# Ledger of designs, part 103: peptides against a protein of PDB entry 3V4O

Target 1, 234 residues: chain A of PDB entry 3V4O
Amino acid sequence: DQPLAKDKVALLIGNMNYREHPKLKAPLVDVYELTNLLRQLDFKVVSLLDLTEYEMRNAVDEFLLLLDKGVYGLLYYAGHGYENFGNSFMVPVDAPNPYRSENCLCVQNILKLMQEKETGLNVFLLDMCRKRNDYDDTIPILDALKVTANIVFGYATCQGAEAFEIQHSGLANGIFMKFLKDRLLEDKKITVLLDEVAEDMGKCHLTKGKQALEIRSSLSEKRALTDPIQGTEY

## One batch from the design tools (peptide; made by RFdiffusion4, then SolubleMPNN)

Design b2_p18_4_s3 (from b2_p18_4, 13 letters changed)
Fold by OpenDDE base, seed 5:
Structure b2_p18_4_s3 (fold): chain B 234 residues (1-234), chain A 18 residues (1-18)
Amino acid sequence: as target 1 above (234 residues)
Amino acid sequence: EEAKLAEQAARDALLQAL
């Protein structure tokens, strides 16, 4: 009755020190906080900072190789990004100004690859801007996510070019992480958990109307980040 | 800066080891 994960793996990417774009600060603390929380959930966590295009592509490729039947995967990205015609792109630190799709990683393409891995759960969390890039007119053809893919996609967005930051307990977290960190360890279905985070963000006067969390899910089963790994004793 | 690069390399290696 208790769902079991074959394994739990997470890749966290925080891009801050951009060469041709404004530098960010929040990803450092956010990646740190999320790393510690996911480790408490028995995830094997790899945290990478300030990745070039090549490094990002390599990291994602390696992460995808870890995904397999029954595995719980979590991919988190914090940094610059953009969205054009339903396509979201993560921006590497060495991206030119202006950047184009060929310089960036397409989120939807990654999601498409994830759905082929037959994972027990796959969570993709984006903490980046959702602005349109007027210098890129590429319109990739997007396939719908499979209903059985068990993928949960969370998109935390801000209107500004730079992430909105808030001080919490002496640390400057991004808004998304501020609320996520309070609930991440709860034994709840992941979509319920994220929905509650979204509600918390909406209730806070500091974030209401300024930052939102979009949740898309193909999860048809009860899955939680707290689900134990098969063969482990607790 | 050198320490940062070394740390990044270590993390990359960790990813390969998973």
Scores: peptide ipSAE 0.019, ipTM 0.610, DockQ to the pose 0.018
Fold by OpenDDE base, seed 1:
Structure b2_p18_4_s3 (fold): chain B 234 residues (1-234), chain A 18 residues (1-18)
Amino acid sequence: as target 1 above (234 residues)
Amino acid sequence: EEAKLAEQAARDALLQAL
Protein backbone atom coordinates (compact mmCIF):
# COMPACT_ATOMS: atom_id res chain seq x y z
CA ASP B 1 0.00 0.00 0.00
CA GLN B 2 1.12 3.51 -0.76
CA PRO B 3 2.27 5.41 2.30
CA LEU B 4 0.19 8.39 3.32
CA ALA B 5 1.11 11.58 5.06
CA LYS B 6 -1.12 12.93 7.79
CA ASP B 7 0.01 16.38 6.71
CA LYS B 8 2.95 18.04 5.02
CA VAL B 9 4.72 20.99 6.61
CA ALA B 10 7.95 22.74 5.77
CA LEU B 11 10.06 25.44 7.38
CA LEU B 12 12.59 27.14 5.15
CA ILE B 13 15.17 29.50 6.61
CA GLY B 14 17.51 31.62 4.56
CA ASN B 15 20.02 33.79 6.36
CA MET B 16 21.85 36.32 4.22
CA ASN B 17 22.22 39.72 5.81
CA TYR B 18 24.56 38.97 8.64
CA ARG B 19 25.62 41.80 10.90
CA GLU B 20 29.08 40.60 11.72
CA HIS B 21 29.74 38.10 8.93
CA PRO B 22 29.91 38.14 5.14
CA LYS B 23 26.59 38.65 3.44
CA LEU B 24 25.16 35.90 1.27
CA LYS B 25 22.93 35.98 -1.79
CA ALA B 26 22.06 32.41 -2.69
CA PRO B 27 19.74 31.69 0.26
CA LEU B 28 17.16 34.14 -1.04
CA VAL B 29 16.83 32.47 -4.42
CA ASP B 30 17.17 28.98 -3.01
CA VAL B 31 14.44 29.47 -0.44
CA TYR B 32 12.18 30.93 -3.10
CA GLU B 33 12.73 28.08 -5.50
CA LEU B 34 12.33 25.43 -2.83
CA THR B 35 9.15 27.10 -1.59
CA ASN B 36 7.57 26.85 -5.01
CA LEU B 37 8.58 23.24 -5.44
CA LEU B 38 7.34 22.14 -2.04
CA ARG B 39 4.03 23.86 -2.62
CA GLN B 40 3.66 21.80 -5.76
CA LEU B 41 4.11 18.80 -3.50
CA ASP B 42 1.26 20.06 -1.30
CA PHE B 43 3.48 21.13 1.54
CA LYS B 44 2.38 23.92 3.80
CA VAL B 45 5.45 26.08 3.59
CA VAL B 46 6.68 28.77 5.94
CA SER B 47 9.61 30.64 4.48
CA LEU B 48 11.63 33.02 6.61
CA LEU B 49 14.65 35.16 5.85
CA ASP B 50 17.37 36.71 7.98
CA LEU B 51 16.40 35.38 11.36
CA THR B 52 17.97 36.49 14.59
CA GLU B 53 18.82 33.92 17.20
CA TYR B 54 15.57 34.58 19.00
CA GLU B 55 13.48 34.41 15.85
CA MET B 56 15.26 31.33 14.62
CA ARG B 57 14.72 29.46 17.86
CA ASN B 58 11.07 30.43 17.85
CA ALA B 59 10.64 29.34 14.25
CA VAL B 60 12.15 25.95 14.98
CA ASP B 61 10.02 25.55 18.08
CA GLU B 62 6.88 26.34 16.13
CA PHE B 63 7.91 23.91 13.44
CA LEU B 64 8.41 21.17 16.01
CA LEU B 65 4.91 21.81 17.30
CA LEU B 66 3.58 21.09 13.82
CA LEU B 67 5.28 17.72 13.77
CA ASP B 68 3.12 14.84 14.90
CA LYS B 69 2.49 11.19 14.23
CA GLY B 70 2.40 10.57 10.51
CA VAL B 71 3.25 14.14 9.53
CA TYR B 72 5.80 14.81 6.83
CA GLY B 73 8.13 17.56 7.90
CA LEU B 74 10.89 19.31 6.03
CA LEU B 75 13.30 21.78 7.57
CA TYR B 76 15.67 23.60 5.26
CA TYR B 77 18.41 26.00 6.26
CA ALA B 78 20.69 28.05 4.07
CA GLY B 79 23.23 30.37 5.61
CA HIS B 80 26.43 30.41 7.58
CA GLY B 81 27.26 27.51 9.79
CA TYR B 82 30.01 25.40 11.21
CA GLU B 83 30.72 21.89 12.36
CA ASN B 84 32.76 20.91 15.39
CA PHE B 85 33.38 17.28 16.26
CA GLY B 86 30.17 16.06 14.69
CA ASN B 87 28.03 18.91 15.95
CA SER B 88 26.52 21.21 13.35
CA PHE B 89 25.44 24.74 14.12
CA MET B 90 23.24 27.14 12.20
CA VAL B 91 24.29 30.76 12.56
CA PRO B 92 21.67 33.48 13.10
CA VAL B 93 22.14 36.84 11.41
CA ASP B 94 22.80 38.61 14.70
CA ALA B 95 25.51 36.21 15.81
CA PRO B 96 28.64 37.90 17.10
CA ASN B 97 32.08 37.60 15.61
CA PRO B 98 33.38 35.23 16.62
CA TYR B 99 30.28 33.22 17.35
CA ARG B 100 30.02 30.25 19.66
CA SER B 101 27.60 27.41 20.16
CA GLU B 102 25.57 29.42 22.62
CA ASN B 103 24.87 31.94 19.85
CA CYS B 104 23.81 29.30 17.36
CA LEU B 105 21.27 26.53 16.90
CA CYS B 106 22.59 23.01 17.33
CA VAL B 107 21.31 20.72 14.61
CA GLN B 108 21.75 17.57 16.66
CA ASN B 109 19.58 18.97 19.42
CA ILE B 110 16.85 19.72 16.92
CA LEU B 111 17.14 16.25 15.44
CA LYS B 112 16.77 14.77 18.89
CA LEU B 113 13.53 16.63 19.38
CA MET B 114 12.29 15.71 15.92
CA GLN B 115 12.70 12.00 16.53
CA GLU B 116 10.26 12.17 19.41
CA LYS B 117 7.42 13.31 17.18
CA GLU B 118 6.81 9.96 15.46
CA THR B 119 6.68 11.62 12.07
CA GLY B 120 5.95 9.69 8.93
CA LEU B 121 8.90 11.43 7.38
CA ASN B 122 11.21 14.19 8.50
CA VAL B 123 13.75 15.75 6.20
CA PHE B 124 16.42 18.13 7.46
CA LEU B 125 18.48 19.82 4.78
CA LEU B 126 21.46 22.02 5.55
CA ASP B 127 23.13 24.18 2.98
CA MET B 128 25.95 25.70 4.98
CA CYS B 129 29.67 25.50 5.49
CA ARG B 130 31.15 22.61 7.39
CA LYS B 131 34.24 24.44 8.55
CA ARG B 132 35.46 24.11 12.07
CA ASN B 133 35.00 27.07 14.35
CA ASP B 134 38.26 27.43 16.21
CA TYR B 135 36.68 29.83 18.66
CA ASP B 136 34.23 27.23 19.91
CA ASP B 137 35.55 24.48 22.16
CA THR B 138 32.18 23.14 23.23
CA ILE B 139 32.20 19.45 24.09
CA PRO B 140 30.34 17.36 21.54
CA ILE B 141 26.84 16.19 22.35
CA LEU B 142 26.38 13.10 20.26
CA ASP B 143 23.28 11.01 20.75
CA ALA B 144 22.25 8.29 18.38
CA LEU B 145 19.03 8.83 16.50
CA LYS B 146 16.23 6.39 17.11
CA VAL B 147 15.95 3.75 14.42
CA THR B 148 12.25 4.48 13.98
CA ALA B 149 12.68 8.23 13.74
CA ASN B 150 12.26 8.31 9.95
CA ILE B 151 14.64 11.24 9.77
CA VAL B 152 16.65 12.05 6.69
CA PHE B 153 19.49 14.49 7.21
CA GLY B 154 21.18 16.08 4.23
CA TYR B 155 24.28 18.20 4.64
CA ALA B 156 25.52 20.17 1.65
CA THR B 157 28.47 22.50 1.58
CA CYS B 158 27.84 25.96 0.21
CA GLN B 159 31.39 27.09 -0.38
CA GLY B 160 31.73 28.62 -3.80
CA ALA B 161 28.12 27.90 -4.65
CA GLU B 162 27.20 31.47 -5.43
CA ALA B 163 30.18 32.04 -7.67
CA PHE B 164 29.28 29.03 -9.75
CA GLU B 165 25.73 30.06 -10.51
CA ILE B 166 26.35 33.77 -10.87
CA GLN B 167 28.33 32.99 -13.98
CA HIS B 168 25.26 31.51 -15.63
CA SER B 169 22.05 33.06 -16.82
CA GLY B 170 18.82 32.60 -14.92
CA LEU B 171 18.21 32.08 -11.26
CA ALA B 172 21.38 32.26 -9.25
CA ASN B 173 20.77 29.20 -7.14
CA GLY B 174 23.30 27.68 -4.88
CA ILE B 175 24.92 24.56 -6.23
CA PHE B 176 22.99 22.24 -3.95
CA MET B 177 19.65 23.76 -4.91
CA LYS B 178 20.57 23.66 -8.58
CA PHE B 179 20.77 19.90 -8.50
CA LEU B 180 18.07 19.37 -5.90
CA LYS B 181 15.41 21.24 -7.82
CA ASP B 182 15.88 19.02 -10.85
CA ARG B 183 14.87 15.94 -8.89
CA LEU B 184 12.74 17.16 -6.01
CA LEU B 185 9.43 16.45 -7.74
CA GLU B 186 10.34 12.88 -8.63
CA ASP B 187 8.26 10.12 -7.08
CA LYS B 188 11.13 8.35 -5.38
CA LYS B 189 12.12 7.41 -1.89
CA ILE B 190 13.66 10.52 -0.45
CA THR B 191 16.99 8.89 0.34
CA VAL B 192 17.23 7.59 -3.21
CA LEU B 193 16.38 11.01 -4.53
CA LEU B 194 19.04 12.69 -2.44
CA ASP B 195 21.58 10.06 -3.38
CA GLU B 196 20.94 10.81 -7.02
CA VAL B 197 21.39 14.50 -6.31
CA ALA B 198 24.71 13.68 -4.69
CA GLU B 199 25.72 11.71 -7.76
CA ASP B 200 24.76 14.56 -10.05
CA MET B 201 26.88 16.92 -8.01
CA GLY B 202 29.78 14.51 -8.17
CA LYS B 203 29.59 14.03 -11.91
CA CYS B 204 29.67 17.70 -12.70
CA HIS B 205 33.23 18.78 -13.32
CA LEU B 206 32.43 22.24 -12.02
CA THR B 207 31.26 20.95 -8.66
CA LYS B 208 33.40 17.87 -8.26
CA GLY B 209 35.64 18.25 -5.27
CA LYS B 210 34.01 21.55 -4.38
CA GLN B 211 30.51 20.59 -3.36
CA ALA B 212 29.29 17.42 -1.73
CA LEU B 213 26.12 16.11 -0.19
CA GLU B 214 26.31 13.95 2.89
CA ILE B 215 23.23 11.91 3.70
CA ARG B 216 22.37 10.39 7.05
CA SER B 217 19.14 8.51 7.45
CA SER B 218 17.11 6.52 9.91
CA LEU B 219 14.38 6.03 7.33
CA SER B 220 13.30 2.41 7.17
CA GLU B 221 10.23 2.87 5.00
CA LYS B 222 9.65 3.82 1.40
CA ARG B 223 8.65 7.43 1.95
CA ALA B 224 8.63 10.10 -0.74
CA LEU B 225 7.88 13.79 -0.75
CA THR B 226 5.25 12.98 -3.37
CA ASP B 227 3.28 10.75 -1.01
CA PRO B 228 -0.33 11.90 -0.84
CA ILE B 229 -1.91 13.45 2.20
CA GLN B 230 -4.43 11.29 3.98
CA GLY B 231 -8.01 12.22 3.20
CA THR B 232 -7.19 13.89 -0.08
CA GLU B 233 -8.18 12.56 -3.46
CA TYR B 234 -5.29 11.90 -5.76
CA GLU A 1 8.71 42.50 18.50
CA GLU A 2 6.51 44.59 16.25
CA ALA A 3 9.53 45.90 14.45
CA LYS A 4 10.77 42.39 13.90
CA LEU A 5 7.45 41.31 12.46
CA ALA A 6 7.41 44.22 10.06
CA GLU A 7 10.93 43.45 9.04
CA GLN A 8 10.06 39.85 8.38
CA ALA A 9 7.04 40.87 6.36
CA ALA A 10 9.24 42.98 4.16
CA ARG A 11 11.59 40.09 3.65
CA ASP A 12 8.71 37.82 2.77
CA ALA A 13 7.47 40.31 0.24
CA LEU A 14 10.88 40.42 -1.34
CA LEU A 15 10.94 36.67 -1.54
CA GLN A 16 7.60 36.64 -3.31
CA ALA A 17 8.80 39.21 -5.80
CA LEU A 18 11.42 36.90 -7.23
Scores: peptide ipSAE 0.020, ipTM 0.624, DockQ to the pose 0.021
Fold by OpenDDE base, seed 4:
Structure b2_p18_4_s3 (fold): chain B 234 residues (1-234), chain A 18 residues (1-18)
Amino acid sequence: as target 1 above (234 residues)
Amino acid sequence: EEAKLAEQAARDALLQAL
């Protein structure tokens, strides 16, 4: 009675070398380490760094085409971001200063499209700031999300839009990845796994009151990233 | 511009190959 994935695909985006905004360091290392971990879990992983708006939109579109019934899809983003009126936006490296919603990719729109694919599991992990963008008061008209039982949304947020990086095992990771990488290979329901990551973050003195992991899930089945791919030996 | 287009094409091809 082991859950099976039809396939496993992941798109990882790390934006760090922004043209008009502060440069980041952690996304490079975080994407690298997450790539290696997901490949150990038999994910087909595409990892991209420093994407322009055009490139990001194309990458996401192509990723969505890979999603289908029973497929496990994982989308990871690390970079600048913001949240206005319940909408989260990923910021491309060529975004102007100040940026507006039209310059960025709306997370909720992507989630909506992911839900339409009838995937076996959809995991969306965001490591970005959730600070309000005071330079854009536009409220975009977004399509409503469907009610599904296969979406897991993890939002690693920094209070006050502070990006924290720490040295771990010779590498400078973001806080989220520091704790995620220690548990990602565990054979556990993905929501349980993320909850444990959240607890680990909460116990760390470096993150107390600064960063937290918000988990939103409708997952009603024991789906894990370790679930085998259909047709393969396990 | 040409370099950017080529890079994007490579990315798209990689995604489609999955």
Scores: peptide ipSAE 0.018, ipTM 0.631, DockQ to the pose 0.015
Fold by OpenDDE base, seed 3:
Structure b2_p18_4_s3 (fold): chain B 234 residues (1-234), chain A 18 residues (1-18)
Amino acid sequence: as target 1 above (234 residues)
Amino acid sequence: EEAKLAEQAARDALLQAL
C-alpha cells in the first residue's frame, strides 16, 4: 500500500551574493543542510549557489527534464524574490536594480510546466524575501494548477520582506530551515509535515507574527519524502 | 570566474547524469 517513487531528484538554489541588491547569508547553510537531509532520503541532489539569470533558467530547465511519470521532484529556492498580482518571482544574482519580470524566473510558470510531467510528487519550496515590486507593472495571466497534479507548494516568507536568521548549533540558518530540518526526515505525508513545521514556527516567540509558511497543495495521495524508490531493495 | 564556470559545468553535468 505504500506509494513508490520512480526516482527522486532535487534542485536546490541559494542566491546570496547579489550584484545590485543586498547580500544574504542564510542560503549557504540552508542549502547545505537541506542537501544532506535530502540525500539521506535517497534524493539525487544538485545544489547551486549564486546563479545568474541564464544559469538559473538552465538549471530549472534541466531539472524539468528529469521530471517524469512517478518521479519525486523537489525544487528549493532561497534568495530574494517579489510577488506581483499573484505571481512570484525568483531573483537571480545578476538582476538589475530595479529588476523586472523579464529579469527573473516566474514561479507559477515553472509550476505549470511541472504539472505536465505527471510526477508522483513535486515539492516546490520558496524561502525568499518577497515584496511588491513597484517597478514592474506586468500582470501575467495565471492558470490554475490541475487538481490531479501532485504538487505541493510551500512559501516561507517574512513579514515586511526582511530575512531573519537564527544561529542554531553553531550554524546560522534561516528561520524556515531551522524548523524544517527537524522534521524533514519524518515518515509523514508531506503536507502534514509542512503543516507541523508551520505550527512550530507559529509557536516560536522569535517568529510568531513575523514569519509564516504558506502551503498550497493539490496532493490527494499519502505521499512522503521517505517513500522508497521503485526497484530498490531495503 | 573560470573556477566558477568550471564548477557550474560540473554541476550541469551532474544534472544530466541524474
Scores: peptide ipSAE 0.019, ipTM 0.629, DockQ to the pose 0.016

Design b2_p18_4_s4 (from b2_p18_4, 13 letters changed)
Fold by OpenDDE base, seed 4:
Structure b2_p18_4_s4 (fold): chain B 234 residues (1-234), chain A 18 residues (1-18)
Amino acid sequence: as target 1 above (234 residues)
Amino acid sequence: EEEEAREQAEIDSLLQAL
């Protein structure tokens, strides 16, 4: 039988107008494009741009309140970020220079909280750099995660590498979204979908040897973003 | 190598790291 979602909720965050860091352009377009696509997939989408630390934390809290047993949760982030010791950190627009973990939001902490909600699927799409932040030597100790077998990470780039946006005279797109948007509506297991996106990205001459999609998953069921919401007819 | 370096520089100018 086809898996069903109790509901589908997405939080999209695009940070571009940083106060103490280089400004970005792609998150604006990428968030809007992804919003439209996810709405076509019957996601309840909250899209936010240029969030301070306070606003980001509040947005995550509100997002978590919408999650419940069997709900599909998707978190998309586009902006500055870093990865230390396997932990991904999203950088708010008001983060200091240099920023540290206490100034940022840890994705793995969010995952822990999502697991407590007994969600049906947890998807993280992280369009950010994954380079080590040398200005932060804190080693986070995370609590053990539950074995939920419903987790998918789509990293715009590989560990220790950078993610890029394309600079144009007009609107700019991130490399990840450029390829993701073409396949997002496909009725496929989310890991299969992302694998195809990875292959498409691999053909891009602009980022060969610089950026590659990484998929990290523990997904025991054929869950897709196209999965119907329970109690609804399509 | 010089030509490759020039090409790479042009590509790099089209990209901004997130």
Scores: peptide ipSAE 0.420, ipTM 0.789, DockQ to the pose 0.821; fails the geometry check
Fold by OpenDDE base, seed 5:
Structure b2_p18_4_s4 (fold): chain B 234 residues (1-234), chain A 18 residues (1-18)
Amino acid sequence: as target 1 above (234 residues)
Amino acid sequence: EEEEAREQAEIDSLLQAL
């Protein structure tokens, strides 16, 4: 019962140079390193930096066009973000201060659209804060999700908490990517892989008690990022 | 406690929240 992917597609977004919010540094390196790793895993990778709202929406649309039945889809985001009522929002670089949901991209909406494509696996790696945005009082009415049992969320931090990058004069990874990159190529079920990353991150003295990886999954089958693409010969 | 607070402050200064 070797799992096979029809294809493997990843969209990586790193937002750093915000117009109205603090600038970040880590997304540049994180996106670059993750791109190289995912390419080694035979993912088709689209990597983009510093996207406006329009550009982010367009990127997601283009990403969705590459998804189809049995395709593995991976979305990675590094940047500012927030979580309201269990919904994750990615913040574009041109978002106002304060930003609201209408200015941002809702991850759960993207998931809904991915489910419509009948993907084989949906992985979200969200390297952003998950604090409540008090300036956004919108209660999102989300479309009901299908029961596909092929969803994995890797949150860089716990609900209601912040995620961090290391401030250095040079280039450095965010905390999440620092540990993720060391395990990403392992041939393991994705939830098991992320669990090991969580343990590694838990040993970090810098973020102990401040940031912890959270895994949220409904994955009823053994699926790994290392799963081969159907029709490919090695 | 003051020393612990100083250490924590130093650690916090090395981190940028996303």
Scores: peptide ipSAE 0.417, ipTM 0.793, DockQ to the pose 0.862
Fold by OpenDDE base, seed 3:
Structure b2_p18_4_s4 (fold): chain B 234 residues (1-234), chain A 18 residues (1-18)
Amino acid sequence: as target 1 above (234 residues)
Amino acid sequence: EEEEAREQAEIDSLLQAL
């Protein structure tokens, strides 16, 4: 049977103009292109750029209000980030230098809250670095996650590694989005789709040996971003 | 070796870490 979504909601965040950290360029184009693609897939998309900590937290809260039983939720982030002890942290534009977990948003905490909504699918696409932040020695104690078997992480890079954008005179995609956008509309299980993106990225001479897509999933059903929404006529 | 280093430097110059 064709899996169905009750609804499909996406929050896209691109942070570029950091106050205390290097400025980025790719998130602007990446968020724009991903927005257009997800809208073609009938996602309700909220796209935001250059968010402060306060604004990011509010955006996540509003995003969570749109989630409910059977809803597909997708969170995309492009910007600075880090990973400590398996926890991914998104860095707001007003984060201090150095930043700590108190200044950032923990993705795993968001996942926990999404699980409470009994969503049909939770997809995280994280286009950020995953290096250890030595200035943050906090060991987070996270609540145990529920066994929902509907979680997919697409990391732009490997654990402990960096993700990159292309430096060009004009606007260009980050490495992750460069390949993701070519396959995102395919009617395939999301993990299969990302695996193909990983293969495409692996052929890139620019980042060979420097950046590789990592997929982490617990997905027991053949869920795709192309899955139709319940109650709609096709 | 020098040529390889030059090529790598060119590649590195095209990339910025996020």
Scores: peptide ipSAE 0.401, ipTM 0.786, DockQ to the pose 0.837
Fold by OpenDDE base, seed 1:
Structure b2_p18_4_s4 (fold): chain B 234 residues (1-234), chain A 18 residues (1-18)
Amino acid sequence: as target 1 above (234 residues)
Amino acid sequence: EEEEAREQAEIDSLLQAL
């Protein structure tokens, strides 16, 4: 039988206009394009730009309220970020320089909260750097995650590396979205889809040896973004 | 090697780290 989602909800965050960090451009177009694509997939999409720490936390809280048993949840983030000890941190636009973990949103904490909702699928698409933040010595103490076998991380870059946007055009995508958008509507298991995106990105001369997509998944079932919503005709 | 270095420098100038 074809897998069904109770609902499909996505939160897209693009941070560009940082107060104390270099400004970015790609998140604007990336969020816009991804919004349109996910809506075609019948996702309920909330798209937000240039969020402060307070606004980001509120957005995540509201997003979590939309999640429930069997709901597909997707979180997309484009902006500055870092990774310490396997934990991904999204940087709000009002983060200080240097920023620390207490100034940022930890993705793994969000995942924990999503698991509590008994979601059908948890997808994280993180278009951010994954370099160690040397100014943050905090070791997060995270509660043990449940074994839900429904988690997919799509990292724009590999561990310890940077992710990039193209500067030559104001309407240019980030490298990750450049390739993701071409395949996102395909009716394939999400991990297979991302693997194909990784292959496409691997052929890009601009980022050879600099950026490579990493997929981290515990997904044990065939789940796709194209999966129909329960109660709808398909 | 110098040509490769020049090409890489040009590519790097087109990219901004997130």
Scores: peptide ipSAE 0.413, ipTM 0.795, DockQ to the pose 0.869

Design b2_p18_5_s1 (from b2_p18_5, 5 letters changed)
Fold by OpenDDE base, seed 1:
Structure b2_p18_5_s1 (fold): chain B 234 residues (1-234), chain A 18 residues (1-18)
Amino acid sequence: as target 1 above (234 residues)
Amino acid sequence: MEELQSFRPLSKEELEAL
């Protein structure tokens, strides 16, 4: 049986013009290209660039308001980030130097809130570093996640590793988006799709031994980004 | 020539060392 989405909603955030940290270039192009692709997949897409902490939190709140039972939710982030104790933190453009967890947005907290909405699918595509932040060793007390069997994480890099963009005279994608965009429209289970992206990325000589895609999933159904929206004809 | 840039913010100490 073909899985159906009640609706499909995506929030894309690309942070590049940091105030107290090195500026990035790829998030601009990556968000743009992903926006176009997801819209072709009938996602309702909100794309935002260079968000402060306040703006990021507001964007997430608005995103959550669009989620409901059976809705596919996708969060994409490209920018600076870190991972402490298995928790992923997205860094706003106005984050101080050094930054701490209270200055950043925790992805796992967002996931918890998405689960409360009884979503049909929760996809996180995180194009950020996963290095430890040595300036904050506080272990946050997070609420336990429910067992919903509908979670997919696509990490642009491995645990403890860095994600990269390519710098040259022209516009370029991050390494993750460079390969993701070629397969995103395929009608395949999202984890299968990401696995193929991982293999493609593995052929990149620039990041060999430096960056590799990691997939973490509890998805128990054959759900794809191409799944039709309930009540629509295709 | 293509170069790689990390998505990791630099620490205050690292910035001062530049």
Scores: peptide ipSAE 0.252, ipTM 0.777, DockQ to the pose 0.844
Fold by OpenDDE base, seed 5:
Structure b2_p18_5_s1 (fold): chain B 234 residues (1-234), chain A 18 residues (1-18)
Amino acid sequence: as target 1 above (234 residues)
Amino acid sequence: MEELQSFRPLSKEELEAL
């Protein structure tokens, strides 16, 4: 039977112009291209660039308000980040150097809040590094997650590794988006789609041995980004 | 040739060393 979404909502954040960290370039193009693709999939897309901590928190809050029972929620982030003890942290452009978890947004906390909305699908596409932040010795105690079996993480890189963008070639995609954009419109279970993206990226000699896509999911149903919205005729 | 830039933020010390 064809799965249905009550609605489809995406928040895309691309941080580039950091105040106290190296500036990036790829998030601009990546957010733009992903926005266009998701809109073709009938997602309601909010795309934001260069967010401060305050702005990021507000954006997430507003995003959560758009979520409800059966809604597909997608969060994409491109920018600086780190991972401590399995928790992913997105770094705002005004984060200090060094930064700590209190300066950043924890993805798993957002997931917890999304679960409370009884969403139909929770997709996180994180184009950020996953290296340990040695300047943050805090062990976050997060609220326990529900067992919703509707969670998909697409990490641009594997645990403990770095994500990369291409330099000295004008405005180009990050490595993750370079391959994701080629398959995003395919009518396939999201985990299958990402697996194919992983294989495509694995053939890239530029990042071989440096960056590899990791998929983490508990998705027990066939859900695709192409799933139709309830009450909508196609 | 295309070069890669890491998304890893640099520490204050690393930035000062550039």
Scores: peptide ipSAE 0.216, ipTM 0.761, DockQ to the pose 0.881
Fold by OpenDDE base, seed 2:
Structure b2_p18_5_s1 (fold): chain B 234 residues (1-234), chain A 18 residues (1-18)
Amino acid sequence: as target 1 above (234 residues)
Amino acid sequence: MEELQSFRPLSKEELEAL
């Protein structure tokens, strides 16, 4: 049977112009490219750039309001980030240096809230570093996740590693998006699609041994980003 | 020429060392 989405909603965040951290360039182009692709897949897309902590939290809140039972939710983030004790943190542009978890948004907390919406699919595409933040030893106590078997993480890099952008002649692309965009429209289970992206990315000589895509999922159904929206004929 | 830039934020100490 063909899986159906009640709706498809995506929040894309690209942070580049950090106040207290090195500026990035790739998120601008990457968010733009991903926006166009997801719209072709009939996603309702909200794309935002250079968000402060306050703005990021508001954006996530608004995103969550669009989620409901059976809705496909996709969160894409490109920017500075870190991972402590298995928890991913997105860094707002106004984060202090050094930053702590209290200054950042925890992805797993967002996932928990998405689960409460009884979504049909939860996809996180995180184009950020996953290195430990040595300036914050706080062990977060997060709410337990439900067993929904509808979660997919596409990490631009493996645990403990960095994510990179390539700059050439004033243009910049994230390594992850460079390869993701070539396959995103394929009608395949999202984990299969990402696996193919991982293989393509693995052929990049620039990031060999430096960055590798990691897929983490509990997706028990053959859900794809191309799945039709319920009540529509395609 | 292609250049890689890490998405890792620099620490305060690292920034000051530049």
Scores: peptide ipSAE 0.266, ipTM 0.792, DockQ to the pose 0.803
Fold by OpenDDE base, seed 4:
Structure b2_p18_5_s1 (fold): chain B 234 residues (1-234), chain A 18 residues (1-18)
Amino acid sequence: as target 1 above (234 residues)
Amino acid sequence: MEELQSFRPLSKEELEAL
């Protein structure tokens, strides 16, 4: 009846201070705000900023170690990124210019590894650009995914588009987080929640025609981030 | 005032053009 999570674990990565690419500002605040929200939802949250390739890979490895059967896993990333052939690549702060896939972390590969953990829910919130990297002609070969029907992608922007941050008086928030934070605590199916965020974002005059939330999901159960952890009383 | 900044990195070519 009521979906239960064996546990809830989130890895939040915000990359801002790139060595060979433009620096960003929003990931700092966005990671902070999301951390607080997810902790209110009883997620065990690991939040990291400005990770090198080595550090990012280690963080993902450690994140995966916390996953197990029935565990809700959430990966949030804010920073530079690109998408080639439907595969999302997160760019570490020490990535060269231009970067290639071997310099970056493939989200879909992480998903595959999460599936191997038999997680109860896999949520990816990707606040990054999704433009093709013209300097990388590599066609990623990914292992076939299992049919787990527990996958949700929240892309801050649509395919081939850019994600933006709003700077105001020295502060910056990503467009995605600006609207996500207002609804994240709602007890709704995660895809429904994101759909509402998409509508809210659509009212933003600044990014009209520039950025739109895309939801990609295969979720057969009414799972929410608010789902209680099995064996616990709240 | 609100100002937008893209999350896209500059290409090598774009950097060289600066």
Scores: peptide ipSAE 0.270, ipTM 0.774, DockQ to the pose 0.785

